# Peptides against a protein of PDB entry 7VSI: the designs that were tried, part 35

Target 1, 32 residues: chain A of PDB entry 7VSI
Amino acid sequence: EDISEDPSWARVVNLNALLMMAVAVFLWGFYA

## One batch from the design tools (peptide; made by RFdiffusion4, then SolubleMPNN)

Design b2_p19_8_s3 (from b2_p19_8, 14 letters changed)
Fold by OpenDDE base, seed 5:
Structure b2_p19_8_s3 (fold): chain B 32 residues (1-32), chain A 19 residues (1-19)
Amino acid sequence: as target 1 above (32 residues)
Amino acid sequence: GGLGSLLLLLAGLAAALAA
């Protein structure tokens, strides 16, 4: 069975990853 | 500290986006 990502869900995951990285950087900048 | 590291990170990101 193929384990390749579904293109639509790949976009959702990638956008969420970028948003989480942005939030983490801002929290780091604020508290560290 | 964190601010210095953040500034270096932003500089690196700017360079990566320009490449």
Scores: peptide ipSAE 0.075, ipTM 0.592, DockQ to the pose 0.184
Fold by OpenDDE base, seed 2:
Structure b2_p19_8_s3 (fold): chain B 32 residues (1-32), chain A 19 residues (1-19)
Amino acid sequence: as target 1 above (32 residues)
Amino acid sequence: GGLGSLLLLLAGLAAALAA
């Protein structure tokens, strides 16, 4: 089965990944 | 700082939208 990403869902996943990274950085900054 | 974080967030948004 093809593992190529659908472009629209790729954007949704990438946006959520970057938002989670931003949250992680703020948590690190808050507690470190 | 706050401005640096904002710039990183905007850069991340731009990268996500360019996918």
Scores: peptide ipSAE 0.104, ipTM 0.648, DockQ to the pose 0.062
Fold by OpenDDE base, seed 3:
Structure b2_p19_8_s3 (fold): chain B 32 residues (1-32), chain A 19 residues (1-19)
Amino acid sequence: as target 1 above (32 residues)
Amino acid sequence: GGLGSLLLLLAGLAAALAA
């Protein structure tokens, strides 16, 4: 079974992951 | 502070564009 990522969708997923990390950092900053 | 947050935003944007 092929579970390799489509390059364009891999980029979309990685972008969203970084955006979620940015939100997490701001929440950390808010309560730290 | 505000400047630190801005720098982190810019770093995240740079990383996103480089991905």
Scores: peptide ipSAE 0.095, ipTM 0.642, DockQ to the pose 0.074
Fold by OpenDDE base, seed 4:
Structure b2_p19_8_s3 (fold): chain B 32 residues (1-32), chain A 19 residues (1-19)
Amino acid sequence: as target 1 above (32 residues)
Amino acid sequence: GGLGSLLLLLAGLAAALAA
């Protein structure tokens, strides 16, 4: 079975990963 | 700094959209 990502969903996942990182950095910046 | 960090975040977001 192939575990390769669908290109469209890979893009969505990458976007959400970056958004999550940005939120985490802002929280770190505010509370640390 | 704040603006520099924002620009890096925007650059990362743009890179994610382009991937």
Scores: peptide ipSAE 0.103, ipTM 0.645, DockQ to the pose 0.062

Design b2_p19_8_s4 (from b2_p19_8, 13 letters changed)
Fold by OpenDDE base, seed 5:
Structure b2_p19_8_s4 (fold): chain B 32 residues (1-32), chain A 19 residues (1-19)
Amino acid sequence: as target 1 above (32 residues)
Amino acid sequence: GGLGALLLALAGALAALLA
């Protein structure tokens, strides 16, 4: 059984994760 | 500051694309 990530989709997921974290940081900066 | 956070976010995004 293989649960390894496809390299291309791994990049897409990692990019989206970082973008979500960036948005969260900006929301924190604006409201905190 | 937002500018520093933005630059870190962009650097991180580029790093993720290159990983």
Scores: peptide ipSAE 0.081, ipTM 0.635, DockQ to the pose 0.066
Fold by OpenDDE base, seed 1:
Structure b2_p19_8_s4 (fold): chain B 32 residues (1-32), chain A 19 residues (1-19)
Amino acid sequence: as target 1 above (32 residues)
Amino acid sequence: GGLGALLLALAGALAALLA
């Protein structure tokens, strides 16, 4: 079984992950 | 307070833009 990522889609997922983390921390900062 | 966390969020947003 091959679980390796396509490098182009890996970049897309990583960018979205970073954006979601930034939004989550903004919400944390707003309500905390 | 969350000022430090907000600054980290801005840093993360910048990192996303530069990635």
Scores: peptide ipSAE 0.080, ipTM 0.638, DockQ to the pose 0.157
Fold by OpenDDE base, seed 4:
Structure b2_p19_8_s4 (fold): chain B 32 residues (1-32), chain A 19 residues (1-19)
Amino acid sequence: as target 1 above (32 residues)
Amino acid sequence: GGLGALLLALAGALAALLA
């Protein structure tokens, strides 16, 4: 079975992952 | 600091778009 990512959706997922990480770091910075 | 984190976030987002 092929579990390879569609390249356009891979970019969308990767961007959202980085944005979520950035938000998490800012929340950590604010509350910790 | 926050500015450094913002720059890293922008760099990461840009890298993700270019990947």
Scores: peptide ipSAE 0.082, ipTM 0.637, DockQ to the pose 0.065
Fold by OpenDDE base, seed 3:
Structure b2_p19_8_s4 (fold): chain B 32 residues (1-32), chain A 19 residues (1-19)
Amino acid sequence: as target 1 above (32 residues)
Amino acid sequence: GGLGALLLALAGALAALLA
């Protein structure tokens, strides 16, 4: 079974991960 | 503190825009 990432969708997933982490740090800033 | 966390969030947002 092939579980390798399509390069275009890998980029989409990675960008969404970075945006999600940025939002998490804003929440950290709000409650810190 | 809060300011440091906000600066890190800004850096993360910029990283996402430039990736």
Scores: peptide ipSAE 0.081, ipTM 0.639, DockQ to the pose 0.159

## One batch from the design tools (peptide; made by RFdiffusion4, then SolubleMPNN)

Design b2_p20_3_s1 (from b2_p20_3, 15 letters changed)
Fold by OpenDDE base, seed 1:
Structure b2_p20_3_s1 (fold): chain B 32 residues (1-32), chain A 20 residues (1-20)
Amino acid sequence: as target 1 above (32 residues)
Amino acid sequence: DLRLNILNILLVSAFLVFFV
């Protein structure tokens, strides 16, 4: 299917999303 | 500060989710 996620890239994206959310929470906590 | 309190709650909650 043309819109099927590759499981390896899905994991990379999810890990980056978690990292970005963690960074955003720290920035919000200390610098907003 | 409310944001620091929320941050601490989130950090503690994350710790509990992964280590308990």
Scores: peptide ipSAE 0.102, ipTM 0.668, DockQ to the pose 0.036
Fold by OpenDDE base, seed 3:
Structure b2_p20_3_s1 (fold): chain B 32 residues (1-32), chain A 20 residues (1-20)
Amino acid sequence: as target 1 above (32 residues)
Amino acid sequence: DLRLNILNILLVSAFLVFFV
């Protein structure tokens, strides 16, 4: 099984992961 | 608050990593 990432899709996934992490950190910072 | 201070440090550190 090839588990290698396509470099274009890897970039899209990484950008979405960073966006979701940013949202989570803002929610943690401003809400109880 | 401590959480807001940590958030601010993380934002500044992220800015430095990507823009410096």
Scores: peptide ipSAE 0.102, ipTM 0.668, DockQ to the pose 0.037
Fold by OpenDDE base, seed 5:
Structure b2_p20_3_s1 (fold): chain B 32 residues (1-32), chain A 20 residues (1-20)
Amino acid sequence: as target 1 above (32 residues)
Amino acid sequence: DLRLNILNILLVSAFLVFFV
């Protein structure tokens, strides 16, 4: 399938997305 | 500050999601 997501990589991407959002919220909270 | 209040709500919510 041309755009199917591998379930193991889906988890890695989702965890990285959560980490990036946490960093962005801290930067917004203290420096914006 | 509204941003700090929202940040606090998000931190508490994240804590609850991971530890409850």
Scores: peptide ipSAE 0.104, ipTM 0.671, DockQ to the pose 0.037
Fold by OpenDDE base, seed 2:
Structure b2_p20_3_s1 (fold): chain B 32 residues (1-32), chain A 20 residues (1-20)
Amino acid sequence: as target 1 above (32 residues)
Amino acid sequence: DLRLNILNILLVSAFLVFFV
């Protein structure tokens, strides 16, 4: 119970993780 | 450039995953 994810915040975190990965891939593509 | 080619493949694959 103490570490269970709220389903609405789980979605927000997962979408932010995908956005961060997209930014990292762009930086790798053009600036590394 | 191999890195840019991989980037394009990843962008196209991401588009397909989210919009198809």
Scores: peptide ipSAE 0.109, ipTM 0.678, DockQ to the pose 0.037

Design b2_p20_3_s2 (from b2_p20_3, 17 letters changed)
Fold by OpenDDE base, seed 2:
Structure b2_p20_3_s2 (fold): chain B 32 residues (1-32), chain A 20 residues (1-20)
Amino acid sequence: as target 1 above (32 residues)
Amino acid sequence: DLLLNILNLLLLAAELVFFV
């Protein structure tokens, strides 16, 4: 089975990861 | 002040998203 990362889905995952990190930093900045 | 800081952080996050 080819487990190589599809470049289009790689970008979508990386964008979602960055958005989730931004949301986490905002939540930390508001509640900590 | 706080609102402007939040807006600047949102803009920075948006810029980072467009560069991925």
Scores: peptide ipSAE 0.046, ipTM 0.568, DockQ to the pose 0.036
Fold by OpenDDE base, seed 4:
Structure b2_p20_3_s2 (fold): chain B 32 residues (1-32), chain A 20 residues (1-20)
Amino acid sequence: as target 1 above (32 residues)
Amino acid sequence: DLLLNILNLLLLAAELVFFV
């Protein structure tokens, strides 16, 4: 089984990871 | 100062989301 990342899905995952980090920083900034 | 630093961090996060 090839576990190599599809370049199109790799971008979607990376964008979602950055969005999740931004949301986490907002939640930390307002509730911590 | 703190509000401007927060705004700059938000702009940096938006730039990272746009350029990746």
Scores: peptide ipSAE 0.046, ipTM 0.553, DockQ to the pose 0.037
Fold by OpenDDE base, seed 1:
Structure b2_p20_3_s2 (fold): chain B 32 residues (1-32), chain A 20 residues (1-20)
Amino acid sequence: as target 1 above (32 residues)
Amino acid sequence: DLLLNILNLLLLAAELVFFV
């Protein structure tokens, strides 16, 4: 079974990762 | 300063989301 990353899902995961990193930086910058 | 830094971080986050 090929476990290679589907290119469409790769983009969705990468976009969600960037959104989560942005939220984390705002929380860190405000509370730390 | 703080508001400008927040705006710059929002712009950077929007650019990163647009270009990925």
Scores: peptide ipSAE 0.047, ipTM 0.567, DockQ to the pose 0.036
Fold by OpenDDE base, seed 5:
Structure b2_p20_3_s2 (fold): chain B 32 residues (1-32), chain A 20 residues (1-20)
Amino acid sequence: as target 1 above (32 residues)
Amino acid sequence: DLLLNILNLLLLAAELVFFV
């Protein structure tokens, strides 16, 4: 219980992770 | 077309953001 992820913050973290992956793919596609 | 490919990838990224 002390280390359980709050479901609302889990979504925010997952959305940020997806946005970071999208930006990384665009940077890779342009510079590599 | 590179611009159309980038636009398609941006649309796919937006769909994924709204699905999560």
Scores: peptide ipSAE 0.044, ipTM 0.561, DockQ to the pose 0.036

Design b2_p20_3_s3 (from b2_p20_3, 17 letters changed)
Fold by OpenDDE base, seed 3:
Structure b2_p20_3_s3 (fold): chain B 32 residues (1-32), chain A 20 residues (1-20)
Amino acid sequence: as target 1 above (32 residues)
Amino acid sequence: SLRLNILNLLLLAAFLVFFV
């Protein structure tokens, strides 16, 4: 089974992951 | 201040979105 990522979609996923981490850090900064 | 830290993190996040 090939689990290789398409490079263009891999970038989209990585950018969304960075955005989610930024939101989490901001929520932590406000409420923790 | 907390606000400055958040602003810096927003700018860093924007940089990462455009340059990574």
Scores: peptide ipSAE 0.065, ipTM 0.623, DockQ to the pose 0.038
Fold by OpenDDE base, seed 2:
Structure b2_p20_3_s3 (fold): chain B 32 residues (1-32), chain A 20 residues (1-20)
Amino acid sequence: as target 1 above (32 residues)
Amino acid sequence: SLRLNILNLLLLAAFLVFFV
């Protein structure tokens, strides 16, 4: 099976990962 | 503190995701 990542979806996933990390850091910073 | 070290690593990881 080809598990190669589609370059257009890779960018969407990376941006979402960055946003999720920012939210996680905020929650951890203030509530943990 | 360990929490600050992990925070710094997470910020570095976020930087790498954005710039690499």
Scores: peptide ipSAE 0.074, ipTM 0.633, DockQ to the pose 0.079
Fold by OpenDDE base, seed 1:
Structure b2_p20_3_s3 (fold): chain B 32 residues (1-32), chain A 20 residues (1-20)
Amino acid sequence: as target 1 above (32 residues)
Amino acid sequence: SLRLNILNLLLLAAFLVFFV
């Protein structure tokens, strides 16, 4: 329980992770 | 290119995750 995520912040982090992965995929696709 | 084919495949996979 001490390492349990707040559900609202977990969603924010997950959305940011998806955005970062999308940006990374585009950078890899067109510039790497 | 192989890289663009993989990119298109990943975009298709992402689309399917949200559409299905």
Scores: peptide ipSAE 0.060, ipTM 0.588, DockQ to the pose 0.038
Fold by OpenDDE base, seed 5:
Structure b2_p20_3_s3 (fold): chain B 32 residues (1-32), chain A 20 residues (1-20)
Amino acid sequence: as target 1 above (32 residues)
Amino acid sequence: SLRLNILNLLLLAAFLVFFV
């Protein structure tokens, strides 16, 4: 069987990943 | 600085993901 993602949950995960990366980059930019 | 240039590039990349 092929591994696939549910398209609606894939979008939610991708948006959360982008938000977490943005926060991490701001912390690195100003506090490291 | 290199950090600020990378931050600006990443903000541009985030903009492209949401608006293109």
Scores: peptide ipSAE 0.069, ipTM 0.616, DockQ to the pose 0.043; fails the geometry check

Design b2_p20_5_s2 (from b2_p20_5, 12 letters changed)
Fold by OpenDDE base, seed 3:
Structure b2_p20_5_s2 (fold): chain B 32 residues (1-32), chain A 20 residues (1-20)
Amino acid sequence: as target 1 above (32 residues)
Amino acid sequence: ISRWTRLVLLLALVVVFLAG
């Protein structure tokens, strides 16, 4: 079985990860 | 380290991931 990522879903997951990182940035900036 | 310096450092990290 192929373990390669589907290119379209890989992009969605990566953008979602960046969104979560952006949220973490602001939480650390204002509350840590 | 100021709060705003921490924000800049984390934004720089986000840019690294975008550039990767």
Scores: peptide ipSAE 0.209, ipTM 0.732, DockQ to the pose 0.042
Fold by OpenDDE base, seed 2:
Structure b2_p20_5_s2 (fold): chain B 32 residues (1-32), chain A 20 residues (1-20)
Amino acid sequence: as target 1 above (32 residues)
Amino acid sequence: ISRWTRLVLLLALVVVFLAG
């Protein structure tokens, strides 16, 4: 089976991962 | 570590990932 990433969806997933990291940073900064 | 320091460090980490 080919499990290589589709470039378009890879970008979407990566951007969402970065968004979640940014949210986590703000939560850690102001609420922890 | 202050709240603002934690925020700056994590934002720096996000920037590193954006640069990669």
Scores: peptide ipSAE 0.214, ipTM 0.733, DockQ to the pose 0.041
Fold by OpenDDE base, seed 4:
Structure b2_p20_5_s2 (fold): chain B 32 residues (1-32), chain A 20 residues (1-20)
Amino acid sequence: as target 1 above (32 residues)
Amino acid sequence: ISRWTRLVLLLALVVVFLAG
């Protein structure tokens, strides 16, 4: 089986990762 | 670690992901 990333879904996952990190910035900065 | 240091470190991580 091929486990290589699908280009379109790779972009979606990467954008969501960035959004999650942006949220983490604010949470750790102001609530931790 | 101070509040502002945490913010800077996390922003640095975001920049690394954007540049990578």
Scores: peptide ipSAE 0.215, ipTM 0.737, DockQ to the pose 0.043
Fold by OpenDDE base, seed 5:
Structure b2_p20_5_s2 (fold): chain B 32 residues (1-32), chain A 20 residues (1-20)
Amino acid sequence: as target 1 above (32 residues)
Amino acid sequence: ISRWTRLVLLLALVVVFLAG
């Protein structure tokens, strides 16, 4: 069974990862 | 590293991932 990324779900995951990075930017900037 | 510098560096990192 192939476990390669489905393009549609890969995009969702990547966008969520970028959202998490954006949140981390402001947390590190404001609180650290 | 100042707070503002940290913000700029991490924003730059986000841009790199967006551009890749």
Scores: peptide ipSAE 0.215, ipTM 0.736, DockQ to the pose 0.042

Design b2_p20_5_s3 (from b2_p20_5, 12 letters changed)
Fold by OpenDDE base, seed 1:
Structure b2_p20_5_s3 (fold): chain B 32 residues (1-32), chain A 20 residues (1-20)
Amino acid sequence: as target 1 above (32 residues)
Amino acid sequence: DSLWTRLVLLLALVMLALAL
């Protein structure tokens, strides 16, 4: 089974991961 | 510890995310 990542979806996932990290830092900044 | 510093850092992280 080829589990190689599609480069276009890899970028979308990585950008969403970075946005989620920014939201996590926001929550940490206000509540931790 | 400033709210403004934290907001600027968040803005920088969002800008970085959009630039990658």
Scores: peptide ipSAE 0.118, ipTM 0.667, DockQ to the pose 0.036
Fold by OpenDDE base, seed 3:
Structure b2_p20_5_s3 (fold): chain B 32 residues (1-32), chain A 20 residues (1-20)
Amino acid sequence: as target 1 above (32 residues)
Amino acid sequence: DSLWTRLVLLLALVMLALAL
C-alpha cells in the first residue's frame, strides 16, 4: 500500500500537531 | 487585538506547522 502510515511515525506527527495547536492558541490569546 | 489579526496569526502558525 503506497500511502500507508507507519504507526510509530503517525503517533509522532499527531503529538507534534497537538503541541503546535497549543502554541497557536497561546500566541492567539496573548499576542493578537 | 482584532479578530482578523488573530485569524491571520492562526493561519500563519498553521502554515508554519505544515512547513516544519
Scores: peptide ipSAE 0.128, ipTM 0.704, DockQ to the pose 0.091
Fold by OpenDDE base, seed 4:
Structure b2_p20_5_s3 (fold): chain B 32 residues (1-32), chain A 20 residues (1-20)
Amino acid sequence: as target 1 above (32 residues)
Amino acid sequence: DSLWTRLVLLLALVMLALAL
């Protein structure tokens, strides 16, 4: 079976990952 | 302010990301 990534969902996942990393760094920087 | 507090927050955020 092909484990190829759909290019449209890849973009959504990557944007969500970047958003989560930005939120994590913000909370780490200002609340700890 | 402690490194341990920061690591616990990061771990909690990772667990939240995996639960969503």
Scores: peptide ipSAE 0.117, ipTM 0.699, DockQ to the pose 0.073
Fold by OpenDDE base, seed 5:
Structure b2_p20_5_s3 (fold): chain B 32 residues (1-32), chain A 20 residues (1-20)
Amino acid sequence: as target 1 above (32 residues)
Amino acid sequence: DSLWTRLVLLLALVMLALAL
């Protein structure tokens, strides 16, 4: 229980992580 | 366009993602 993630917030964090990775790869590929 | 510039940009974006 002490280190368990709430499943709704886990989804929000995972989607935000995927979005940030996509933006990072795009900027790395085209603007640097 | 250099590998160095790309790595620095990627590092900055990772730091931003962790700070938000």
Scores: peptide ipSAE 0.126, ipTM 0.703, DockQ to the pose 0.089; fails the geometry check

Design b2_p20_5_s4 (from b2_p20_5, 13 letters changed)
Fold by OpenDDE base, seed 1:
Structure b2_p20_5_s4 (fold): chain B 32 residues (1-32), chain A 20 residues (1-20)
Amino acid sequence: as target 1 above (32 residues)
Amino acid sequence: LSELTRLVLLLALLLMFLAG
């Protein structure tokens, strides 16, 4: 099976990953 | 992890997000 990454969905996933990391760091910065 | 390290990591991630 071809598991090559679709470039358009790769961008969506990467942007959401960065968004989640930013939220996590804000929570970490405030509570940890 | 020091407060300074946390701030640096925060800034790094924000810059990565803005540069994306």
Scores: peptide ipSAE 0.103, ipTM 0.656, DockQ to the pose 0.042
Fold by OpenDDE base, seed 4:
Structure b2_p20_5_s4 (fold): chain B 32 residues (1-32), chain A 20 residues (1-20)
Amino acid sequence: as target 1 above (32 residues)
Amino acid sequence: LSELTRLVLLLALLLMFLAG
């Protein structure tokens, strides 16, 4: 089975990862 | 959590992404 990462989904996942980290920064800023 | 701990956790998330 091909377990290699699909480039289209890789982009979607990476963008969501960046979004998640942006939210984390705001939460850090809110409580710190 | 201390401010330093929050920073370390945030850096850990960032490094996990960059290492991937």
Scores: peptide ipSAE 0.101, ipTM 0.667, DockQ to the pose 0.053
Fold by OpenDDE base, seed 2:
Structure b2_p20_5_s4 (fold): chain B 32 residues (1-32), chain A 20 residues (1-20)
Amino acid sequence: as target 1 above (32 residues)
Amino acid sequence: LSELTRLVLLLALLLMFLAG
């Protein structure tokens, strides 16, 4: 299908999602 | 939103991502 994930790009997106979530936690801990 | 609630929400999101 047109919306099916490519495995290599799925990994890149997941790594960026993890990094973004870590940054969000650090910003919460620093400014909240 | 309390500090504890914010902590629980962020932790829940992290665990959901890692377990998914």
Scores: peptide ipSAE 0.095, ipTM 0.646, DockQ to the pose 0.048
Fold by OpenDDE base, seed 5:
Structure b2_p20_5_s4 (fold): chain B 32 residues (1-32), chain A 20 residues (1-20)
Amino acid sequence: as target 1 above (32 residues)
Amino acid sequence: LSELTRLVLLLALLLMFLAG
């Protein structure tokens, strides 16, 4: 099968990536 | 980075998340 991203799961992954980046910035901003 | 710059970056990421 092709390795291209499924559009539905691509959105889930992208949203989780943005959430993780937001959490990382909070930790960096207040504890480092 | 200054505290203000950190807050701006945090706000930018939150806006990107909300736009998703």
Scores: peptide ipSAE 0.105, ipTM 0.658, DockQ to the pose 0.041

Design b2_p20_6_s1 (from b2_p20_6, 12 letters changed)
Fold by OpenDDE base, seed 1:
Structure b2_p20_6_s1 (fold): chain B 32 residues (1-32), chain A 20 residues (1-20)
Amino acid sequence: as target 1 above (32 residues)
Amino acid sequence: SELARLLVLLAVLLWGLVLA
C-alpha cells in the first residue's frame, strides 16, 4: 500500500495543524 | 511565566505566517 502524501493535501493538513496550535497557544497564553 | 507564554504565542503565529 502507498501511504505517501499528496503535496497539496499535505499543505492543507499542515496549515490546519498550525491553526490548531495557534488557537491552543492563545488559550494557554491567556487562560492557563 | 506569562511573558514566556506570550512569546511562544508570538513565535507560533509568526512561524505560521512564514510557512503559509
Scores: peptide ipSAE 0.144, ipTM 0.689, DockQ to the pose 0.111
Fold by OpenDDE base, seed 4:
Structure b2_p20_6_s1 (fold): chain B 32 residues (1-32), chain A 20 residues (1-20)
Amino acid sequence: as target 1 above (32 residues)
Amino acid sequence: SELARLLVLLAVLLWGLVLA
């Protein structure tokens, strides 16, 4: 089974991961 | 501290921009 990432979709996933981390740190900034 | 949180926020965003 090939589990290698498609480079284009890897970038999309990475950008979404960045957005989720940004949201998390904003919540930490305001509520922790 | 408040400043430390802001620095972590900037570090996370900059690191994400480097990797993406």
Scores: peptide ipSAE 0.149, ipTM 0.678, DockQ to the pose 0.142
Fold by OpenDDE base, seed 3:
Structure b2_p20_6_s1 (fold): chain B 32 residues (1-32), chain A 20 residues (1-20)
Amino acid sequence: as target 1 above (32 residues)
Amino acid sequence: SELARLLVLLAVLLWGLVLA
C-alpha cells in the first residue's frame, strides 16, 4: 500500500488551494 | 503597501495560470 496522490485529484486539490489563496489576497487587499 | 498587495495578487494569479 502507498499514500501517493492520484494525479487527477492532486490537480483538483492544487487548483482549489490556489483559488482559496486568491480569495485571501483579495480580502487582504481591500479590508486589511 | 497597496502596491505590494497588488503585486502579491498578480504573482498568485500568474502562478495559478502556469500550474493549471
Scores: peptide ipSAE 0.142, ipTM 0.676, DockQ to the pose 0.116
Fold by OpenDDE base, seed 2:
Structure b2_p20_6_s1 (fold): chain B 32 residues (1-32), chain A 20 residues (1-20)
Amino acid sequence: as target 1 above (32 residues)
Amino acid sequence: SELARLLVLLAVLLWGLVLA
């Protein structure tokens, strides 16, 4: 096995990345 | 501007929904 992503964990990471971006944009939108 | 920030927020969230 190489460094290829497990499909299930890839989804978890991607969704968490989107969540973090949503929070960051929220903070920028209302507090920056 | 404040409006621009809100539009960017909307765009980012919608794009996230497309990807998810």
Scores: peptide ipSAE 0.141, ipTM 0.685, DockQ to the pose 0.117

Design b2_p20_6_s4 (from b2_p20_6, 14 letters changed)
Fold by OpenDDE base, seed 2:
Structure b2_p20_6_s4 (fold): chain B 32 residues (1-32), chain A 20 residues (1-20)
Amino acid sequence: as target 1 above (32 residues)
Amino acid sequence: AALALQLVLVAVALWGLVLA
């Protein structure tokens, strides 16, 4: 079964990943 | 360092939105 990403959803997931990393860095900086 | 990294991550995310 081919697991190639749909280009539109790949973009959504990648951008959400970057946003989540930004939030994670904020939480690290604020609470750790 | 954490703030600098956060700003870079936010900037990259925003740039991705611009190019989307």
Scores: peptide ipSAE 0.106, ipTM 0.603, DockQ to the pose 0.081
Fold by OpenDDE base, seed 4:
Structure b2_p20_6_s4 (fold): chain B 32 residues (1-32), chain A 20 residues (1-20)
Amino acid sequence: as target 1 above (32 residues)
Amino acid sequence: AALALQLVLVAVALWGLVLA
């Protein structure tokens, strides 16, 4: 059983990760 | 530094959306 990523969902996850990091940095910059 | 990093992350995210 392989755990390789589906290319289309990999893109969705990667973009979501970048957005989450942008939000996290905003919260850090605002409150820390 | 935090503002600069945030702008880079937002720019990369937007660039990813453009290429998607």
Scores: peptide ipSAE 0.103, ipTM 0.601, DockQ to the pose 0.081
Fold by OpenDDE base, seed 5:
Structure b2_p20_6_s4 (fold): chain B 32 residues (1-32), chain A 20 residues (1-20)
Amino acid sequence: as target 1 above (32 residues)
Amino acid sequence: AALALQLVLVAVALWGLVLA
């Protein structure tokens, strides 16, 4: 059982997470 | 305020992309 991340894809996922947080902040600030 | 915070998070993401 290997759960090790490929470092290139790990970077892509982390950047995608930051972009999703940016969208979430917009939705929170606009609608709350 | 939401736009300002959003732009900060986008800027961090873009900077991470530059350093990647």
Scores: peptide ipSAE 0.107, ipTM 0.610, DockQ to the pose 0.078
Fold by OpenDDE base, seed 3:
Structure b2_p20_6_s4 (fold): chain B 32 residues (1-32), chain A 20 residues (1-20)
Amino acid sequence: as target 1 above (32 residues)
Amino acid sequence: AALALQLVLVAVALWGLVLA
């Protein structure tokens, strides 16, 4: 079975990942 | 600084939304 990404959902996941990284940097900067 | 890095990540995310 093929596990290739659907292009539209790949874009959603990638943008969500960037948002989560921005939140992670905030948490690191504020609490570490 | 951590704030500068955060702003860069937010800017990249927003730019991705503009292009999407």
Scores: peptide ipSAE 0.104, ipTM 0.605, DockQ to the pose 0.079

